# Designs tried in a protein design run: peptides against a protein of PDB entry 6EJA. Part 6

Target 1, 276 residues: chain A of PDB entry 6EJA
Amino acid sequence: VEYMPANPVRIAFVLVVHGRASRQLQRMFKAIYHKDHFYYIHVDKRSNYLHRQVLQVSRQYSNVRVTPWRMATIWGGASLLSTYLQSMRDLLEMTDWPWDFFINLSAADYPIRTNDQLVAFLSRYRDMNFLKSHGRDNARFIRKQGLDRLFLECDAHMWRLGDRRIPEGIAVDGGSDWFLLNRRFVEYVTFSTDDLVTKMKQFYSYTLLPAESFFHTVLENSPHCDTMVDNNLRITNWNRKLGCKCQYKHIVDWCGCSPNDFKPQDFHRFQQTARP

## One batch from the design tools (peptide; aimed at target 1 C255 G256)

Design b1_p9_7_s1 (made by RFdiffusion4, then SolubleMPNN; from b1_p9_7, 4 letters changed)
Fold by OpenDDE base, seed 5:
Structure b1_p9_7_s1 (fold): chain B 276 residues (1-276), chain A 9 residues (1-9)
Amino acid sequence: as target 1 above (276 residues)
Amino acid sequence: ESFHGDGEP
């Protein structure tokens, strides 16, 4: 869908970055920057040089801010979800930033729409939330993700402590950790005191790769479940045959996969893709 | 597939 909306949505882009992605971050930022949107950047606690660079950018653009808090995150760590949740709270408290959608980005995941197309699309579907599910057997997903296992993030490691049960009555789902969430749902996740949100926040604080499942699960079990769209409007170079090497055993007591990074020059090509 | 988990080592 492409049209000129009367009230175009404004997007809060959230970037969680570390020092090794500096070059890709710079190019991606250049590609996605627009004066009508907002950019909130978390820099890993250990990436001081990158932090200084990003701070310089934030001083040059009024719609770019850096988190005053910084976490030391690890692959698959529960702290990644904490980072997103805190950034959501921060963004909701920024009354001078009237954003309508929350979108996270990395160098390995690009939007498949131009800015105009993305804005037009989201303006048409401003009441929807876009989360991409795994699309296969859910039991396999649970097993592969280790959702039935208890993990503790401590000393830059994800320790597997034992088995656990998934809460009764909860339909667990997940897939991509790249999503587009409307402000209303972000408000719900941030401020709701209902049993679902409370218990899921607790559950996922001991979960491996929590961002790949938390928002899916909360949304689908919430009163907002009818807003779910199984699409994140992203292109990610997933190839499990090549990317699954159990290469993170030194960080987590579990096997994991990695997508292939896209080169910045590929961004323009992907924006021209006409995927619905 | 779009998720990172790959099972028990």
Scores: peptide ipSAE 0.468, ipTM 0.944, DockQ to the pose 0.892
OpenDDE base, seeds 1, 2, 3, 4: peptide ipSAE 0.444, 0.449, 0.448, 0.458; ipTM 0.938, 0.940, 0.939, 0.942; seed 2 fails the geometry check

Design b1_p9_7_s2 (made by RFdiffusion4, then SolubleMPNN; from b1_p9_7, 6 letters changed)
Fold by OpenDDE base, seed 4:
Structure b1_p9_7_s2 (fold): chain B 276 residues (1-276), chain A 9 residues (1-9)
Amino acid sequence: as target 1 above (276 residues)
Amino acid sequence: TSFHGDGDL
């Protein structure tokens, strides 16, 4: 019998979807849906058909909402961070949704635990934040991520403008753009006017793949630094042979590796990796 | 789909 917490945490799931990801979204939604959680879905501004489909879903469930605003996002674009930050603000302003954790999901990363296990775990560690670091040397991470390069998202392209310096006194970290953040930290990121948050928001507005590093960096340099856990509780469908082909160089002035979406045949891995 | 940085072009 799994431990049932007296005050189980409630999760706000944020999904950022675009294009023809309807099937992937449906699979993800079915996998993660629970009546006690909340689901906030952003659909790319250009994906009108998908938006209509998602709206239909949101009308069927009281705990599913769609962002009234829509951004045009690109692979690796800084606008993805803006999307998360705005969604966080929205979720904090939804007084009728008392969520305790913010979790973003995609079809490429799935929780390694069942809902009950996840809730039990997070209820025990409700004061912690879960961010997975790169696990390599920091200098290499900075180089590979292009954090020492200045990027501008404009006209559906991430333009590399030149070199830049990492802000002095900031310990940069990052890794996965899939995270589990407690409400308190989200409040801090959203409403703090301290120098750290202000500078990092500015810095990462010109950053490639900002969601892979922003929250890590802010957390580790903040008064909340002791709440970090180096784990995002995810499994990722990585296939570097297929995913590391610099396939988005036409959109981003940088090379990257993309994980693959989980397919039905891939779900056998959940049985192997899902552990209490 | 998002991706990790994998170096310069």
Scores: peptide ipSAE 0.130, ipTM 0.833, DockQ to the pose 0.557
OpenDDE base, seeds 1, 2, 3, 5: peptide ipSAE 0.103, 0.093, 0.143, 0.084; ipTM 0.820, 0.821, 0.839, 0.814; seeds 2, 3, 5 fail the geometry check

Design b1_p9_7_s3 (made by RFdiffusion4, then SolubleMPNN; from b1_p9_7, 4 letters changed)
Fold by OpenDDE base, seed 3:
Structure b1_p9_7_s3 (fold): chain B 276 residues (1-276), chain A 9 residues (1-9)
Amino acid sequence: as target 1 above (276 residues)
Amino acid sequence: MSFHGDGEP
């Protein structure tokens, strides 16, 4: 008998979409939509057609909203973190949406569990935060991520300005930029005025690929550090041979990798990698 | 979309 929680968690799904990903978005939306959850969609400022399409969807579902603000996001840009942070604030201010977890999604990363399984799991571990770490040498991670480098997002480019030091006393961590965060931690990140959150927001405003490290670092150095689970319950369609070619050097003064969008034929991997 | 750093160019 599948465990049905007495008080099932409700999830706020945040979707950051851009370009011509209408089909991917539609597929993802169909796959993850449930009446008991909430969907908050940010459309890139430059993607007007997509924005119109998403608005149409949002009008059809009461639990789907579109950000009234729109950012122009670039690969690796600090603005992506800003997008998440602002979305978090918005969601916390939506008193009519009693969500328990924040989950970000893209066409390149899907939950490996069914809705029922996900809800059951999160309902059991509602006090935990799920962030997947890189699981390697931290020094190497810092180097590869360029965390010891200062970047400035300007004119649709991430400019490398120079070197910087990791703040003293901070243990930097990171990995996947796909996370499952409980409301309590989101509240902390959004409203805390402590030195950690303040400094990290500042630090990561000049960071390449900030979403891959910000929440990890904040969580692990916070009073909520004991709530971390090294698992994001995701499967990402990674193909390093295809995705790691420094293809974004024209946008970022750094090399990076991008996952591939999931295709229908990739569904078998969801089943194979699903863990109870 | 998700990314990860791959080092200095």
Scores: peptide ipSAE 0.126, ipTM 0.827, DockQ to the pose 0.618; fails the geometry check
OpenDDE base, seeds 1, 2, 4, 5: peptide ipSAE 0.088, 0.068, 0.113, 0.117; ipTM 0.806, 0.795, 0.816, 0.816; seeds 1, 2, 4, 5 fail the geometry check

Design b1_p9_7_s4 (made by RFdiffusion4, then SolubleMPNN; from b1_p9_7, 6 letters changed)
Fold by OpenDDE base, seed 5:
Structure b1_p9_7_s4 (fold): chain B 276 residues (1-276), chain A 9 residues (1-9)
Amino acid sequence: as target 1 above (276 residues)
Amino acid sequence: DSFHGDGDL
C-alpha cells in the first residue's frame, strides 16, 4: 500500500564494482540515484579506470562517496564479506549521512519497487530486516555452498583446505546475497562483542560465498531474530540452467553459478513485479 | 535457487 511517510527512511546504497561493469554501473546509478539517499561505492583495487570514473561522479554529488580503501576481490571470496563489513563500519562513522537502511546492489540485481514505493515500504517496516532464504532443503544448501568445508582466500584463489564443523547451536541459513538491513542490525553486526557475532565473523572468514549466509545466520541466531523477513524485494536474472557451468573452478576449489546482468531492455520488468 | 554454490568439483 502506498502512503506518504511522515519520516521517510533514507537508504545507504552500497555498490561493489569492478572494471568490466562500467556500462552496467552507469545504467544502474542512473536508475537508482536520488538526492535523499546515499551511495557508497567500492571499486576493485585492480580497476583503476573505473575508479577514476567513479571518483569523478563522487565529486559531482555530495551524497556519493568512494571507499578510500580498495580490495582485490574474487568470485566467492571471503573478502567480499570483509568489504561489506568495512563499508558498514565506514557508513556508521559518517555522522553526516543519517541513513536508515543498508542496501547492496549489483548489475544482476535490482529493487522491484520505485523509489517512492521502496521508501514507503521501508518506512512502514523500518524495524525489519529483509533477507531472502534459499527456500529449499537446508542440508542441500549447506552441501551446495560448501559451508561444511574450510576455505582460505590466498593469491586470488579460494583454496579448499578440508572439512569443518558448523558451530554447535547455530542454525545456519542463507540464500541471496542481496539484502536490505536496517541501521540497528548493522550496528549490532559492526560493534557487538557477543559470542555469536565474534564466532560468526571468524567462521565466515574461511567461508566460500560468505555474503549469502553470514547475515542470515547472524540475524536468525541473534536477539534480533524476530526482525527477519524472508524477502529481499529484488528481481534477479537467475537461470541455473544457463548459469551453472562450474565456470569458476579456476579461482575456487568449488563449483558455482552466476546470474545474468540486466540489460536496458530488461528495465520494464521492474515495474511488472509486485512482491509484498 | 538464489544462491551461487553448486557443489564439489
Scores: peptide ipSAE 0.436, ipTM 0.933, DockQ to the pose 0.940
OpenDDE base, seeds 1, 2, 3, 4: peptide ipSAE 0.420, 0.427, 0.428, 0.430; ipTM 0.929, 0.931, 0.930, 0.931

Design b1_p9_8 (made by RFdiffusion4)
Pose (drawn by RFdiffusion4):
Structure b1_p9_8 (pose): chain A 276 residues (1-276), chain P 9 residues (1-9)
Amino acid sequence: as target 1 above (276 residues)
Amino acid sequence: QEYSGNGEP
């Protein structure tokens, strides 16, 4: 990531944010901002204070826009995938924004490498997609994720309605819902009317945590399957002993886990050279 | 760990 690229990638950051931490969001935005990238910010419908603060930012910079539509993106909700898919369509239709990669971030994410290094890395691998799979037993993953269960999002709640079959003829996969996707793959997901994309959009409209498997499943079974890199370029601070308390039991008909917050004792983890 | 689901209650 030390070299200087002659044709650097321009990145579309999609920020899906909620809550009250506007100053922290502004600090992270400062760290990732470059005049040649683009920023498209979705603020949860329920976070009006944060939205007003985000509007000030978008009014200041030409390469920053806010989604005019806003969803209540509850934990594990089917609406998160809807949010990503609509943002991808919007971004592809913005012809004045010639972006090469799609990167999703939350208000709790931070960069651990400089923009120069990120651009250099992605410029070398511009035809790749970066998704992290669970890598372990797939039947256990399907069960733990509730992918063989039918869910419906209404009234800001995920209702478990019954069982369903895993469709035949495709491999189902999943893992992290943080990723980096190139423009070509985003176009395929958005505009393709082939059997895979159409049916997976239907299947995942009624799926818990849809973003943790929709893009994996579509990519692995699509003509772009040979572009997958099993690495999302993220460090996620999972600590199961603390983060799996079924804390979202009142929002979804299921038990879930979330990553822990980093502390000072974790700083050495950001310096690992094992994987990008 | 790479996902959020923890099964049925």

Design b1_p9_8_s1 (made by RFdiffusion4, then SolubleMPNN; from b1_p9_8, 7 letters changed)
Fold by OpenDDE base, seed 1:
Structure b1_p9_8_s1 (fold): chain B 276 residues (1-276), chain A 9 residues (1-9)
Amino acid sequence: as target 1 above (276 residues)
Amino acid sequence: TSQHGDGDL
């Protein structure tokens, strides 16, 4: 019997979706939907069909909303972070949605635990933030991510403009762009005017794959640093042979990897690789 | 969905 907390946390799930992923989104939605949680969905500005489909879903569920604004996002683009930050602001302004945790998900990423397990766990550790680090040499991470390079998102492309320095006194970290953040930290990121948040927002507005490092870096250098847990409590459908082919060079002046969307045949892998 | 950079071109 699973532990049932007396004051269960409520989760705001944020989904950033694009393209022709209606079936994948539907599958993901069915897998994560619960009446006690909230779902805020951003659909790429160019994905009008998907937007119509998502709007239809949002009309059927009171705890599902679609962003009234839409960005044209690209793989690796700085605009993805902007999307998350704006979504965070929106969610904080939704006084009728008392969420405790912010969780981003995609069709390539599933929670490793059941809803009950996840809620029980987060309810016990509601003051913590869950970010998975790269687990390797940080210098190598910086080089591989291109964090020491300046990028500009313009005209559906991430242009590499030149080199840059990591800000002094800042310990850069990162890894997965899938995170579980408590409301308190989201409030800090959204509304703080301190030097850290201000500088990092500026720095990461010119960063490739910013969501893989921004929240890690801000958290670890913030007064909330002691709340970090090096775990994102999820499984990502990684297949390097399929996902690491430098296939985005037409979009970004860099090479990167992308996980694969979960397919029905992949569910056995999900079950087998599940871990605390 | 994007996950981690894989080096310079």
Scores: peptide ipSAE 0.151, ipTM 0.841, DockQ to the pose 0.599
OpenDDE base, seeds 2, 3, 4, 5: peptide ipSAE 0.159, 0.172, 0.176, 0.191; ipTM 0.841, 0.848, 0.847, 0.850; seeds 2, 3, 4, 5 fail the geometry check

Design b1_p9_8_s2 (made by RFdiffusion4, then SolubleMPNN; from b1_p9_8, 6 letters changed)
Fold by OpenDDE base, seed 3:
Structure b1_p9_8_s2 (fold): chain B 276 residues (1-276), chain A 9 residues (1-9)
Amino acid sequence: as target 1 above (276 residues)
Amino acid sequence: TSFHGDGDP
């Protein structure tokens, strides 16, 4: 008998979508929708048709909302972090949505567990935060991510302005930009005025691919550091041979990788992935 | 584990 928690956690799913992901979004939504969870969807400012479609969906489901604000995001842009941070604030201000966990999703990264399994697991570990680290040399990570470089998002481009230093006393970490964060930590990130959160928000406003390391770094240097679990309960369709071609040079003054869309033949990985 | 950053072009 699968353990049914007495007080099951409720999840706020945050979806950041653009026009090219219409079909993927529909598939993902059908796969992850549950009446007990909440869905907060940001549609890129440029994707008006998709926005209209998503609005129609949100009117059909009481637990689905669309951000009233919209950002024009680019690959690797600092604005993606801003999107998450603002979404977090919005979700915390929604008193009628008693969510316990914040989870971001895309079509390229799916939970490896069923809803029941996920809820059971998170209900058991409701005080933990799940962030997947790169698991390699940290210095290499910093170099590869360009964390020691200053970037400015402007005119749909990430401009590299120069070099910068990692703030003293901060242990930088990162990896996956898909995370499962408990409400307590989200509250901390959103409302804390301590030096760590303040400095990191500023630091990462000039950072390439900030979502891949901001929450890791803040968590690990915060009073909540003991809640870190090095697992995000996700399966991502990574294929470096296909995804790492420095194809975003026209958008970002840096090289990067991107995950691939899942194909039917990739399904076996969902079943074979080890449990945390 | 992979990440998006892939170095200076």
Scores: peptide ipSAE 0.117, ipTM 0.820, DockQ to the pose 0.920
OpenDDE base, seeds 1, 2, 4, 5: peptide ipSAE 0.076, 0.092, 0.128, 0.129; ipTM 0.810, 0.810, 0.827, 0.825; seeds 1, 2, 4, 5 fail the geometry check

Design b1_p9_8_s3 (made by RFdiffusion4, then SolubleMPNN; from b1_p9_8, 6 letters changed)
Fold by OpenDDE base, seed 5:
Structure b1_p9_8_s3 (fold): chain B 276 residues (1-276), chain A 9 residues (1-9)
Amino acid sequence: as target 1 above (276 residues)
Amino acid sequence: TSFHGDGEL
C-alpha cells in the first residue's frame, strides 16, 4: 500500500533557465506541473524571448511566478548562487505560497519520482535536506573544483585571481548542484547572521561553481547537520565523453564538465531509476 | 548552466 500523507508537503520549484533551453523547459514544465506546488522561474537577463514566453505562462497559472529581477549568469559563475539565494528570500517573503521544500531544476535534470511518490517521500522526511555528495576523495574534489582558488565574476567571465585558504574549522563538501531543501534550512541560510552563514556567503561569492558545494558545506557545519541526506532524488544526463571537453574555457579560467540536455527519447530512463 | 570542476587549465 502506497503511503498517503495526511499533510502533504508543497514544493517550490525554482527553475533557472535561458533561451537555449526553451524546448526543454516546455517539456519539463509539463512533466512537473501540479496545482498544489509553486513554480518560481528566473530567466537569464539576455533571454528576452524566453522571458516573454514564461511571463505568458505565469499569467495563466496562479502558482507560477517569474522573478522581477534577472541576472546575466555564466557557466560556473558565482552569480548562480546569488540567483538561488535571492530566489529563496523571495519565496520566503511570499506569505501566500506555503511551500515546505525548495527544489531547483534545469533543462538537464529531472526528478526521478512521480509527483505522488515525491510528495509521499518528502512528507515522510519533511525535516531532512537532500544533497548529493561527490562520493570521492575530498582533497581531489577540492582541487578539481578549484575551491582553494579565488575567482572573480566580471564581464561575463570567471577570472582566476590566485590561491586562497579554505576557512579553518570548516568541513568542505559538495557534489551535485541539484538539491531538495526544507523550508527551515532555507530560512536559516537566508536569515541567519551567525558566523558560518556570513563567512560562507562571502567565501562563495568568489567561488567557481558555488551551488555545487555552498549548501552542502553550510548544512554540514551548521546546527542542522543531522538533517543531511546524501541523495538528491535526481537523474542527470551525464556523459563524460560528451560533457567533459573543457568547452567553457573561454568564459571560465578552469576546466569543467556539463551534463547534456534530455531528449524526448531519454524520458524512458525516468521509469528505470528507483533510488530510495 | 550545470557545470562540474574538472581541473586547472
Scores: peptide ipSAE 0.183, ipTM 0.851, DockQ to the pose 0.561
OpenDDE base, seeds 1, 2, 3, 4: peptide ipSAE 0.150, 0.155, 0.177, 0.165; ipTM 0.834, 0.839, 0.849, 0.844; seeds 2, 3, 4 fail the geometry check

Design b1_p9_8_s4 (made by RFdiffusion4, then SolubleMPNN; from b1_p9_8, 7 letters changed)
Fold by OpenDDE base, seed 4:
Structure b1_p9_8_s4 (fold): chain B 276 residues (1-276), chain A 9 residues (1-9)
Amino acid sequence: as target 1 above (276 residues)
Amino acid sequence: TSFHGDGDL
């Protein structure tokens, strides 16, 4: 019998979807849906058909909402961070949704635990934040991520403008753009006017793949630094042979590796990796 | 789909 917490945490799931990801979204939604959680879905501004489909879903469930605003996002674009930050603000302003954790999901990363296990775990560690670091040397991470390069998202392209310096006194970290953040930290990121948050928001507005590093960096340099856990509780469908082909160089002035979406045949891995 | 940085072009 799994431990049932007296005050189980409630999760706000944020999904950022675009294009023809309807099937992937449906699979993800079915996998993660629970009546006690909340689901906030952003659909790319250009994906009108998908938006209509998602709206239909949101009308069927009281705990599913769609962002009234829509951004045009690109692979690796800084606008993805803006999307998360705005969604966080929205979720904090939804007084009728008392969520305790913010979790973003995609079809490429799935929780390694069942809902009950996840809730039990997070209820025990409700004061912690879960961010997975790169696990390599920091200098290499900075180089590979292009954090020492200045990027501008404009006209559906991430333009590399030149070199830049990492802000002095900031310990940069990052890794996965899939995270589990407690409400308190989200409040801090959203409403703090301290120098750290202000500078990092500015810095990462010109950053490639900002969601892979922003929250890590802010957390580790903040008064909340002791709440970090180096784990995002995810499994990722990585296939570097297929995913590391610099396939988005036409959109981003940088090379990257993309994980693959989980397919039905891939779900056998959940049985192997899902552990209490 | 998002991706990790994998170096310069």
Scores: peptide ipSAE 0.130, ipTM 0.833, DockQ to the pose 0.558
OpenDDE base, seeds 1, 2, 3, 5: peptide ipSAE 0.103, 0.093, 0.143, 0.084; ipTM 0.820, 0.821, 0.839, 0.814; seeds 2, 3, 5 fail the geometry check

## One batch from the design tools (peptide; aimed at target 1 Q145 W238 C255 G256)

Design b1_p10_1 (made by RFdiffusion4)
Pose (drawn by RFdiffusion4):
Structure b1_p10_1 (pose): chain A 276 residues (1-276), chain P 10 residues (1-10)
Amino acid sequence: as target 1 above (276 residues)
Amino acid sequence: SLPHNEVTYD
């Protein structure tokens, strides 16, 4: 990541944000901002204060826009995938924004390498997609994720409605819902009318935590399967002993886990050279 | 009982 690319990638950051931490969001935005990238910010419908603050930012910079539509993106809700898919369509239709990669971030994410290094890395691997799979037993994954259960999002709640079959003829996979996707793959997901994309969009409209498997499943079974890199370029601070308290039991008909917040004792983790 | 969802490790 030390070299200087002659044709650097331009990145579309999609920020899916909620809550009250506007100053922290502004600090993270400062760290990731470059005039040659693009920023498309979705603010949860329920977070009006944060939205007003985001509007000030978008009014200041030409390469920053806010989604005019806003969803109540509850934990594990089917609406998160809807949010990503609509944002991808919007971004592809913005012809004045010639972006090469799609990167999703939340208000709780931070960069751990400089923009120069990120651009250099992605410029070398601009035809790859970066998704992290669970890598363990797939039947256990399907069960723990509730992928063989039918869910419906209404009234800001995920209702479990019954069982369903895993469709035959495709491999189902999943893992992290943080990823980096190239423009070619995003176009395929958005505009393809082939059997795989059409049916997976339907299947995942009624799926808990859809973003943790929709893009894996589509990519692995698509003509772009040979572009997958099993690494999302993220460090996620999972600590099961603390983060799996079924704390979302009142929002979804399921038990879930979330990553812990980093502390000072974790700083050495950001310096690991094991994987990019 | 319902399981906790899968955790993906690096």

Design b1_p10_1_s1 (made by RFdiffusion4, then SolubleMPNN; from b1_p10_1, 4 letters changed)
Fold by OpenDDE base, seed 1:
Structure b1_p10_1_s1 (fold): chain B 276 residues (1-276), chain A 10 residues (1-10)
Amino acid sequence: as target 1 above (276 residues)
Amino acid sequence: SLPYSAVTED
């Protein structure tokens, strides 16, 4: 039996999808769908088939919308952060969607809590932000992520232009690009004109895999730093033996890994997994 | 397992 909060939080789920895996998306969607939450889906500009499929879904559910704008995204591209930031702005402008938390999802990760557990937990900790840090040597993280390198996304490629310095006074952090952010922090990131947000948006517009570090870094250096929780409440299907083949070298001047997509049978199992 | 994707420059 899960505690039912008096004022349950409502979640805006943001899905950034590409390819032709419509059935997989459907399965994931059905696994996470709830009438009290909101779903905002960005389909890659090149994935027209998937876009049509997602549009059909959005027409069936009033709490499902598809971004009217579409970006051509690449693995590790800085444009992914732009996608999230624009989605955040859109969601904040949707006055008819009173969401309390922003949660991004993919087929490679899944919430480790049931809906009731997740809502109960987030309702209790509605003032917190949940980002999982790398949890190891930060210098190593910076090196491996190429944060001290300048990248430019152009022509579906992340070009490494040279070296750069981390901005003075900024403590860089990062880890998982799957996060749970409260509305207040999203508002801060979206509308703040302070030096931190301004500089970080600029810095990360030339960053490889920006979503794995941007929100961590901004949060930890912001007035909201005390709201950070080092947990994203997710299970990610990481298998380095299978996912680390430097398979993206053709599109980025760096080597990276990918988590494996969950199989249909995994969704129910992981959804029921209770973990603090 | 590390929660981030990047490995090395080459």
Scores: peptide ipSAE 0.207, ipTM 0.840, DockQ to the pose 0.196
OpenDDE base, seeds 2, 3, 4, 5: peptide ipSAE 0.154, 0.130, 0.127, 0.191; ipTM 0.815, 0.800, 0.806, 0.834

Design b1_p10_1_s2 (made by RFdiffusion4, then SolubleMPNN; from b1_p10_1, 5 letters changed)
Fold by OpenDDE base, seed 3:
Structure b1_p10_1_s2 (fold): chain B 276 residues (1-276), chain A 10 residues (1-10)
Amino acid sequence: as target 1 above (276 residues)
Amino acid sequence: PLPYSAVTED
């Protein structure tokens, strides 16, 4: 029997999109759209065609908005975190959008549950935050992520400047850059002036793939650490044979992988996966 | 599979 919440949570979906993949975005949007949720879409500054398409969508739905600001983001760029942080602030300032959860999505990552199931689940665990950890050797994670290296995003490139130390007393964690964060934690990240948030924002402004580690690290070292659930309630199309070709060396002074976009035929897998 | 993107320095 599915849990039917008396006060169902409302979700703010944040989509960061780029390129000309209007059809893919439309398919995803159709799959996740619900009248009770909110959709805040950032279109890359360079993707003007897509921006026009997204604006058209936003005019058709009252619960869909497009960021008035647009960043030029690159793979692994620190600016991606800035995009999320700014979108969080914007969403908190939208008093007419009473959202309870922040969820980011891309074409490479889909919820593994139906809307009803997701809402029921989150309504039951509305005080929790859902982030998927790498779940292995943390030292290895740090090395592979280059967290002990200083990066500078400049001229559409992530420049490796040198080595750096992990801040003392900080337990670094990370994994998936897809997360489900409750409003309370988003408020904390956005408005807290404590040493943790302040230092981590600075630290991660010079970090490769910051979204894969920032929120994990902040949460686990914060007073909200007991709210973490090691699950992001989604499936990512990881195919290392296809996604791990070191294809971003021209953009980043590092070697990395990327998940593959889901195809329509992949959607059946969502029903087969109970947990990531 | 790895839930994160970065793999190596090289």
Scores: peptide ipSAE 0.180, ipTM 0.826, DockQ to the pose 0.198
OpenDDE base, seeds 1, 2, 4, 5: peptide ipSAE 0.026, 0.144, 0.029, 0.029; ipTM 0.674, 0.808, 0.681, 0.676

